# Ledger of designs, part 128: peptides against a protein of PDB entry 5OOQ

Target 1, 227 residues: chain A of PDB entry 5OOQ
Amino acid sequence: YREDVRQVVTHPANALSFLQPGRLVEISVNGKDNYGWGAVVDFAKRINKRNPSAVYTDHESYIVNVVVNTMYIDSPVNLLKPFNPTLPEGIRPAEEGEKSICAVIPITLDSIKSIGNLRLYMPKDIRASGQKETVGKSLREVNRRFPDGIPVLDPVKNMKIEDEDFLKLMKKIDVLNTKLSSNPLTNSMRLEELYGKYSRKHDLHEDMKQLKRKISESQAVIQLDDL

## One batch from the design tools (peptide; made by RFdiffusion4, then SolubleMPNN)

Design b2_p21_4_s1 (from b2_p21_4, 7 letters changed)
Fold by OpenDDE base, seed 2:
Structure b2_p21_4_s1 (fold): chain B 227 residues (1-227), chain A 21 residues (1-21)
Amino acid sequence: as target 1 above (227 residues)
Amino acid sequence: SEIEEKLSTLPEHVKVELLEP
């Protein structure tokens, strides 16, 4: 059920408005590589220049660049490609006893384990020399003060997810946690319904953004013609 | 809040904002 909540929280329709520069997020890549808490640099819609017709799942349709301070020191970070979430072999977090470095890695929304309620003030140019390390130091200081974990956004109170089916799901989870009664099939069906609703909302939002851009571009062209 | 208290102890060079909705 925690995974079900995570899927809803990390859906583009819900997550993107909370991925401001400096937002702290907990990162797990491919369900195995735990980088801990990192800081959002930026995000963009995933575009495949080689295959423009490529269709991605909702959780794979955006790339989030994040600063982590837990990258294994001998990882081939030079092979990282901006906005390519397919990480090169050898890119991994440092294990116990290994040294770590700061790195910017591109991840999908599916690699976000949690969204924190904290935001770092980010440097203007994170790629400038020493800036990643500055963010890394900030991350260390924050982590030291929150040994039990950085405060996580409340999906309802903070993220304002007011979908009736989601609220029902949350209530059901609470009941299940209390009664130890699980109905995975029913929960799965409800999750699918929620994803359908969120997908539609996302599509409308993207359409509106595209329309606004087109209007803005058209106005800009008109202004240029009037100049 | 406990969170605010913890954040207040951060070094000056570490700027963190608690984003309350």
Scores: peptide ipSAE 0.435, ipTM 0.908, DockQ to the pose 0.652
Fold by OpenDDE base, seed 3:
Structure b2_p21_4_s1 (fold): chain B 227 residues (1-227), chain A 21 residues (1-21)
Amino acid sequence: as target 1 above (227 residues)
Amino acid sequence: SEIEEKLSTLPEHVKVELLEP
């Protein structure tokens, strides 16, 4: 059920509007590499220049660049490529007793475990020397104040996910948390229906984003001609 | 709120915004 909620929350139709620069997100890559809470730098639609016809799943269709402060010190961070979510071998979080460093890693929406209610004020140039470390220090300070975890966005109250099936899912989770009555099979079918609805919403959102981009590009051209 | 109280104790160099929609 938690995974079902995560799938809905991290769907582009819901998540993208909350991935502002500095937004805190909890990161787990491939369900194995837990980086903890990181800060969003930016995001972009995943484009395969070599195969423009490549179709990604909704959760893999965007790349989110995040600052983490838990990267293993001996990880080959120099091999990281912006907007390439396929991480090089050896890129991993530090284990207990290992030293960590700050790094910017590209992740997919599928690697977001949770979205926090907090946003850091990000440096203008995160790639400048020392800037990622500054963010890393901020992350440490925030984590220290929230030992029980950074506050997570409420999917209904904060994210305004009003889908009836999702609300039913949330109610079921609440009931399950109080009463161990598991009917897992019924929830999986509802998730597929929800996914279909969100897919349609995503298409509309992307169309709107593309339109805004075209408008901005057109305005930029006009300003260039007026100089 | 409890969250705001915790945030108020952050060092000045740590700028955090609570984004409650």
Scores: peptide ipSAE 0.437, ipTM 0.909, DockQ to the pose 0.669
Fold by OpenDDE base, seed 1:
Structure b2_p21_4_s1 (fold): chain B 227 residues (1-227), chain A 21 residues (1-21)
Amino acid sequence: as target 1 above (227 residues)
Amino acid sequence: SEIEEKLSTLPEHVKVELLEP
């Protein structure tokens, strides 16, 4: 269900009004290249000069330029073309232990994983020397303060998506989350954790807590797969 | 809010706007 929510949120009818310069967005390209949180520079309708009759899906019909601070240092960033979301080979985020640099990359709406409720102040000319690095520093500072992730816009409360089918979807997700949280096993484990804090048998309670955590994590993973 | 508190600790050169609570 998470993907279904993402499809609605990132649809042009919903997303474009929230893609102001400096808006923080979480970026995943081709489902494998996770750049983390970046800052929107601008967006434009996708135009194919070579094939003006090209029809794009809704999620591919716009190009969003974003500043990322996680680009692999040896990526061929000089080959990046503004408003061309077909990234050159070798353009990827840095892996663990690799050095990263700041870059402006063109992405489609389909590459947006989440839209944040935060907006950075953006320089007037992001392509000027040192400007993308300044934004990159700001991104690092923000990420440091939100280790659990940057706050995401609520599709209903913040984005005002009022589609009936979408609201039904959100309700289903809430019910599933409630059922998962209300699972007698999860509740019993939490209760046992709570009771374990009060029980003099600290050692058995720690083991139970660890087991409960593992079960909760396993259930959370299952729930994540079901959502 | 917790978010506002976290944002208040940002360096002066980092300008961030919280658009919605």
Scores: peptide ipSAE 0.434, ipTM 0.905, DockQ to the pose 0.683
Fold by OpenDDE base, seed 4:
Structure b2_p21_4_s1 (fold): chain B 227 residues (1-227), chain A 21 residues (1-21)
Amino acid sequence: as target 1 above (227 residues)
Amino acid sequence: SEIEEKLSTLPEHVKVELLEP
């Protein structure tokens, strides 16, 4: 059921409007590499230069660049390619007892475990020397204050996901949390139907354009107020 | 809120925005 909710929340139609620079997101790559909470730098539609006709799933169709502070120190971070979510071998989070560093990694929407209700004020140029480390320090401070986890956006109240099937799913989850009564398989099938509806109703390209514009406008306003 | 209280204890150099619905 948690995965079903995650799939809806991380669908481009729902997630992209909440992926502003500095948005905190919980990151799990390939279901095994848990980087914890990171900060969004930016996002873009996934483009395959070698195969422009490549078709990606909705959750793999966008790349999100995120700052993490949990990268294993000996990871080959120099091999990271911007906007390439296929991470080089050896790119992984630090394990217990290992040292970590800050890195910017490209991930897909499918690698977002949760979207937080907090946003960091991001440096103008995250690629400049020392900037990712500054963000990393901020992440550490935030994490220290939220030992039980950073507050997660409410899909209904905050994200305004009002799809009837999703609401039914949420109700079922609430009931199941109280009663181990429903078959997880039934919910998975409903999720697929829900995603089919999203993919048909939304022009993801246009949505992305609009969102980028809104984000840019909002950033400009913030910068003007800080001067 | 409890969240706001926790955020208020952040160092000045750590700028965080709580995005209320």
Scores: peptide ipSAE 0.436, ipTM 0.909, DockQ to the pose 0.688

Design b2_p21_4_s2 (from b2_p21_4, 9 letters changed)
Fold by OpenDDE base, seed 2:
Formats: structure tokens, C-alpha cells, sequence
Structure b2_p21_4_s2 (fold): chain B 227 residues (1-227), chain A 21 residues (1-21)
């Protein structure tokens, strides 16, 4: 159920307007590398210069650069390429007992687990010496204040996702959380159906096109092949 | 709010903004 909500929340049509510089996001790369809460630097539409006909899924069509403070100290961070979400081998979060460092990593929307309701004030030049560490300190302090996790944006109240089918999905989830049915499988299938209806009935691509136009007018487009 | 109170306890050099309360 949480994954279904995450898919909607992290869709470009919904997520991009909340990825301002400094926005806190919870990061999980490839479903295994949990970096915890990081801060958004910027984002850009993913473009392949060598293969302009390349088609990405909606959740992989944008690159988000984020500052994390949980990078394993011996990770080959020098091999990171800006706006390239295919991370080099060995790039991973520090495990228990390991030392960590701050790093800027490029991720896709699919690597966002949650979007927080908080924003850090970001340095103008995050790549300047010491700036990542400043953000890292801020992240540590924030995390210390929220041991149960940073508050997550409400998809309806905060993100203004007002699609009727999504609202029905959310209501169903609430009901399931409060009233456990005797048949979890049936309930799961119903949620999948509701999610499917949401995805099919609404032209999310049209909304994305409008957003992409606005982004293209105001922001630089990053080509992965140039980086 | 409780959230605002928690944020107020942050060090001065740690700047945080609540965007969507």
C-alpha cells in the first residue's frame, strides 16, 4: 500500500513542484542503499544526447541531485558524474560502525522514499569547499530533533493531489489501517485496482508536458552524455 | 506548533524552513 502511494507522490506531475533547493527527501537507491534523509540541490530532465530517442519511465525521466551525509567514507565518490543516476560500483551508504562523509549524488525520482515538509537553506555553490559539510551538519541536527523521522508531506493536504481515484485509494488505505479485514489479499487487490484506475483515467503525461515546458523555460536542461 | 518549537532549538548556523505545515 505504501508503495502505491509512493508511486503517485514521486510521479513528476506531483513531485517536481516540491523539489526546491534544500527540500528534505528520504533516499533509497536501487531498493537496497538507504541514505536516509538528504537535501535537494537541484533537478533536471534526463536527456541522452547520444540517444535522443531514449525513452525513460516517468519516475526515471528526471535527475535529482541530493546532498547526503551517510556516504561510506571509502566510496569512490570521485567517480560520480553529475546528473548520471547510474552510480559507480562501490557507491553506498555507510553501514553500522563505518565512517561516513557528505556527498552529492544524482538520483531518479524512483529513489525518493518520502518528501519532507522541511527545507534547508542551501549554499549558492554546494560544490565549493566545505559547503557539503555545512549541509551535512544541518542534516544531522535536523535528524537529531526528529528521532521518529522528519515529517512527511501529506499528499492531499500539502501536495494538493485531489484526484478522485487517489482520494479513494487514500481512504481505502485508512480504512485498512483501522479495520483489518479477514482477507488481506482481497484488500490488496482492491487497492491495486484503485491505483490502476487512477493511473489510467488521468493523463499524467499532459500535466508533465505542461510542467516540462515551464521547466525548460526557466531551468537548464542537463544532458547525461555531456556529464 | 510543536514542529516550530523543535525547529527553534536548532543552532543558529542551521537554517531550516517549514514549507508545508
Amino acid sequence: as target 1 above (227 residues)
Amino acid sequence: SELEELLSTLPEDVKVELLEP
Scores: peptide ipSAE 0.232, ipTM 0.855, DockQ to the pose 0.663
Fold by OpenDDE base, seed 4:
Order: structure tokens, then sequence, then C-alpha cells
Structure b2_p21_4_s2 (fold): chain B 227 residues (1-227), chain A 21 residues (1-21)
């Protein structure tokens, strides 16, 4: 169900109006490379100059340039092509214990995991020396204040998605969440929120990050079981 | 809002806007 929601949320008809410069988005490339929260630079309709007749799916029809602060330091970022969302081999997020750098990467809408309700003020020229790092600092500061994660746009209340089938899907999810609220997993999410508040109060930011990972992993396992 | 309060604690050099839909 989460993937179904993601497909609707990241559809061009819904997503593009929320991809202003500086919009925070959670990025996962090819379902394996999780860059975390990045900031939108801009977006453009995908044009293949070599093959003008190329037809892309809706979710692949736009290129979104995003600043990430989690790029592996030894990634071949010089091989990145500004309008090519097919990332070179070796372009990946830093793993635990590895150093990361800031980079601008081109992604498709399909690589957006979630859209946040926050926007950074972006430099006029993100490619100028030091500007990516400035955005990277801002991302770190925001993440520090939201140990439970950056608030995600509500598809119905915020994005105003009023498709009947989607609303039915959301209602179903709400019912399941309500049922799961009695379930340890929903309690874990609420506990995470509570712990997040507690962590903010007690500067326990690292513990929350670990808890988020565990919850994400647990949710992934549940999704795998439901899929 | 709680969100606004959290954002108010950001460093001066970190500018963030809460985009209400």
Amino acid sequence: as target 1 above (227 residues)
Amino acid sequence: SELEELLSTLPEDVKVELLEP
C-alpha cells in the first residue's frame, strides 16, 4: 500500500507543483541507494536529444536535480551528467563509517520516496564553490531537529489529491493503521515520535536515528511480507 | 506550531520555510 501511495504522490500531476527549489525530498535511487533527505534544485521535462522519439513512463518523464549530503566521498561525481538520471557506476550513498560529500544528482520522480513539508532557501548558483556544502549544512541542521524524520506532506490535506480510488486507498490504510495502533508496530511509530520528542529534549539524536532505521527495516520487512 | 518552534531554533545561516499547502 505504501508503494501505491508513493506512485500516486510522485506522479507528475501531483508532485511537480511541490518540487520548488529547496523543497526537501527523501531520495531512494533504484530501490537500493538511499540518500536520505535532499533539497530540490530544479526540474525539467526529460528530453532525449539522441532519441527524440523516446517515450518515458510518467514517473521517468521528468528529471529532478537534488542536492544530497550523503554521497560517498569516492564516488565519481565528475561523471555525472546534468540531464541524465542514469547514474554512473560507483555513484552511491556513503555507508556507515564512510565519509560523505555534497553533490547534485539528477533523479527521476520514481526515485522520490517522500516529499517533505519544508523548503530550504537555496543559493542562486548551487554550482558555485561552497554552495552545495552550505545546503548540506542546512540539511544536517534540519535533520538534527527532526530525529523522527522530516514531516511528510499529507497527500490529501496538503497535496489535495482527491482521486476517488486514492481516497479509498487512504481510508483503507487508515483503518489498517487504526487496527495496527493496537499493534506493537504502530506503537513503535508513536513511540518513535514520543522518543523523538524525548530525544530532542535530551539530545538523544543518535538513538533516534537508530530507531528510525529499525522501524524502516521493520516496515520494509512488512512490505516484503505484504508484497 | 511545534514545527515552527523547532524551526526557530535553527542557526541564523540556515533559512527554512515551512510551506503550508
Scores: peptide ipSAE 0.251, ipTM 0.852, DockQ to the pose 0.706
Fold by OpenDDE base, seed 3:
Structure b2_p21_4_s2 (fold): chain B 227 residues (1-227), chain A 21 residues (1-21)
Amino acid sequence: as target 1 above (227 residues)
Amino acid sequence: SELEELLSTLPEDVKVELLEP
């Protein structure tokens, strides 16, 4: 059920407007490598220069660059390619007892577990020497103050996801979390159905297009202010 | 808010913004 909510929350139509530089996001790559909370650097639409006709799923159609402070120290970070979410072999978070370093990694929306309510002020040039470590320090300080986890955006109150089917999904999840008495299998099937209905009812493509326009307009305004 | 209070305890070099929706 949490996965169903995550799929909606991390859909481009919903997530991109909340991926400002410095936005805290919880990162799990391929559902296996948990990097914890990182900070968004930027994002871009995924473009395959070699295959311009490549079609990506919605959750894989954007690449988000994030600063993490949990990268295993011996990971081949030099092999990381900007805007390539296919991470080299050996890129992984540090395990217990291992040393970690700060790194900028490209991830897909599908690798976002949660979107936080907090934003760090990011250095102008995150690629400059020492800047990612500064962000890493900030991440540590924030995590220390939130031992129970960084506050997560409320999909309804904060993200303004007002789709009726989504709201029903959320209510069902709440009921399932509180009432362990219902058959988990039946409830899971219902959640999948509701997600399916959500996906069918909404022209997510059009929503994404509108969002892209808004993002572009906002970026244009920022550029004008910098002139 | 409780959150704002917690954020106020951050070091001065750690700037955090609560993004209200």
Scores: peptide ipSAE 0.260, ipTM 0.865, DockQ to the pose 0.641
Fold by OpenDDE base, seed 1:
Structure b2_p21_4_s2 (fold): chain B 227 residues (1-227), chain A 21 residues (1-21)
Amino acid sequence: as target 1 above (227 residues)
Amino acid sequence: SELEELLSTLPEDVKVELLEP
């Protein structure tokens, strides 16, 4: 069901109004290259100059330029073409132990996993020297403060998606989550709360961050199995 | 809010806007 929600959320009719410069979005390219949270630079309707008659799906019909801070350092970023979402071979996020750099990459709406409720202040000229690194720093700082992930826009409350079928889907998900939360999720939330209180009392902020991450990961796994 | 508190801890050079629902 998560994919169904993502399809609706990332549809142009819903997503474009939330892709302002600086909007945080979670990025996954080709279902395997997870860049994490990036910042929107701009977007444009996809135009194929070589094949003007090309028909794209709704989710591939727009190009979104995003700043990421997780690009593998040895990626051929010089081969990136503006507004070309077909990324050159070797363009990938850094793996564990690898160094990363900031880059602006063109993606389709289909490469957006989530739309955050946060927006960064964006430089006027992101292509200028040092500007993408500034955004990269901001991304790092934000991510550090949200170990459980950056808050995601609520499709109904925030995005105002009122499609009846979508609302039914959301209700179904809520019911499932409630059922799932009856045992392991409830315990994890309680543990997070308890540890949060403990951390504040004992100044164990870093430990709290790690625990929250583990809890979030566990919850995600449970949800993936049932949704 | 907890979110606002977290955002307040950001460095001064990191400007983030929370879009209210």
Scores: peptide ipSAE 0.241, ipTM 0.853, DockQ to the pose 0.691

Design b2_p21_4_s3 (from b2_p21_4, 8 letters changed)
Fold by OpenDDE base, seed 5:
Structure b2_p21_4_s3 (fold): chain B 227 residues (1-227), chain A 21 residues (1-21)
Amino acid sequence: as target 1 above (227 residues)
Amino acid sequence: SEIEELLSTLPEDVKVELLEP
């Protein structure tokens, strides 16, 4: 059930509005590499320059750049390619007893375990020397204040996911958390229906984003003409 | 809120915002 909720929460139609710079997100890459809580730098629609016709799933259709403070110190971070979520071999979080460093890594929405209620004030240029470490310090301080975990966004109250099927799912989870019974098959079928609805919302979101870009570009051109 | 109180104890150089829905 938690995974079902995660799939809905991390869908572009829901998640993108909450991925402001500095938003804290919990990161698990490929379900194996747990980086803990990181801070969003930015996000962009995934574009494959080598294969422009590449079709990505909704959860893989965006790249989110995040600052993590748990990168293994000997990871080949120099091999990281901006906007390439396929991480080089050896890129991994530090294990217990290993030293860690701060790094900016590109991830997909599918690598977001949870979205927090907290946002860091981010440096203007995260690529500048020392800026990642500043964010890393902030992450450490926040984590120290929340030993039981950073507060997670409520999908209904905070994210305003008002889909009836999702609300029913959430109610079931609440009941099940009290009664320990689960029916994974029923939830998976409903999830597919939800994805269909979210896909439509995603299309609208992309259209709006494109429109906003066009407006911004037009305004920029007007400003250039006024200069 | 408890969260706001915890955030108030952060160092001055650590700026964090609670994004209320």
Scores: peptide ipSAE 0.414, ipTM 0.909, DockQ to the pose 0.666
Fold by OpenDDE base, seed 4:
Structure b2_p21_4_s3 (fold): chain B 227 residues (1-227), chain A 21 residues (1-21)
Amino acid sequence: as target 1 above (227 residues)
Amino acid sequence: SEIEELLSTLPEDVKVELLEP
């Protein structure tokens, strides 16, 4: 069900009005390369100059330029082409233990996992020296304040998606979420998160961060199983 | 809101806006 929601949310008719410069979006390229939350620079309709007759799906018909702060440091970022969402080989997020850098990458709408309700104030020239790093700092600071993830736009309440079939889908998901929230395991994990927040007052910061991550991952897995 | 309160704790050089649709 999550994929069904994502398909609707990321459709051009719904997504484009929420892709203002600085809008935070969660990025997953090709269903495997998770860059986390990035900031929108701009977007444009996809034009293939080499093949003007190229037909793209709705979700591939636009290119969104996004700043990410999770690019692997040794990625060939110099090979990135601003209007080519087909990323060069070696362009990937940093894995655990690897160093990351800030980069602007072109993605399609299909690479957007979620759209946040937060917007960064973007530099006028993101390509200027040091500007991407400034955005990267902002992303880090925001992520630090939202350990459970950046708040996601509600497709119905915020995005005003009123398709009848979509509303039925959302109602079904709400019922499932209610069941999950009532699950003792979910409640236990939330309690641990709360306890972790209280424990931060007692210098237990590192263990709590790991625990929160594990809880978030576990919740994601449970949701994936049910949705 | 809780979100606004969290955002208020950001460094001055980090400008973030909560977009309410």
Scores: peptide ipSAE 0.421, ipTM 0.910, DockQ to the pose 0.695
Fold by OpenDDE base, seed 2:
Structure b2_p21_4_s3 (fold): chain B 227 residues (1-227), chain A 21 residues (1-21)
Amino acid sequence: as target 1 above (227 residues)
Amino acid sequence: SEIEELLSTLPEDVKVELLEP
């Protein structure tokens, strides 16, 4: 159920407006590499220069650059390519007893586990010497004050996700958390159905939004030509 | 709020903003 919520929260239509510079996000890459809470630097639409016709899933269609302070010290960070979320071999978080360093890594939306309600004030040039370490210090201080984790945005109250199907999903999750008396399998299937409906509606909404933008752009060009 | 109180204890060089309380 948490994964279903995560899929909705990290969808571009919902997440991008909350990925301001300095926004704290919890990062898990490839479902195995947990970097903990990092800070957003920026994001961009994923473009494949070698294959402009490449089609990405919604959750892989954007690249988010994040500062983490948990990178293993011997990771080949010099091999990191800007705007390439396919991380080189050996890029991983430090394990227990290992030393860590600060790094900027490019991730997809699918690598965001949670979006926090906190934002760090970011340096203007994060790539300048010492700036990543400054952010790293801030991350450590924040984490120390929130041992139970950084406060997570409420999808409904904070993110204003008002889709009816999503609201139904959330209500169902609440009911399931309260009343575990029903067959878990039946409940899971119902949640998947609700999520599926939400996803379909959201895709249509985004398509409509894109279409409206294209129309507006076309009209703006016409107006400029008439000027 | 509890969150604001915790944030107030941060060092001066650590600037944090609560965006969505």
Scores: peptide ipSAE 0.400, ipTM 0.904, DockQ to the pose 0.615
Fold by OpenDDE base, seed 3:
Structure b2_p21_4_s3 (fold): chain B 227 residues (1-227), chain A 21 residues (1-21)
Amino acid sequence: as target 1 above (227 residues)
Amino acid sequence: SEIEELLSTLPEDVKVELLEP
């Protein structure tokens, strides 16, 4: 059920407006490699230069560059390619007892577990020597103050996801979390159905297009202020 | 807010913003 909510929250139409530089996001790559909370550097639409006709799923259609401070020290970080979410073999978070380093990794929206309410002030050039470590320090300090986890954006209150079907989904999840008495299988099927209805009811493509325009406009304004 | 109070205890070199929706 949490996965169903995550799918809605991390959809481009909902997530991209909250992926400002420095936004804290919880990262799980391929549902296996948990990097914990990282900081957004930037994001871009995924473009395949070799195959311009490539169609990606909504959750794989954008690449988000994030700073993590949990990269295994012996990971082949030099093989990381900007805006390539297919991570080289050996790129993984440090396990217990292993040393970690800071790294910038490209991830898809599908690798975002949660979006936080907090934003770090990011260095101007994150790729400059020592800058990612500065962010790493900030991440450690924040995590230390929030042992129970960094505050997560409320999908309804904060993200303003007001779709009726989504609200019903959320309510059902809450009921399931509180009432263990209902058949988990039946409830899971209902959640999938609700997600399906949400996806069908909303022209997510148009919503994404509108969001892209707003983002572009905002970026243009920032560039004008820098002149 | 409780969050703001916690953030106020951060080192000066750690700048964090609470993004209100």
Scores: peptide ipSAE 0.417, ipTM 0.911, DockQ to the pose 0.648

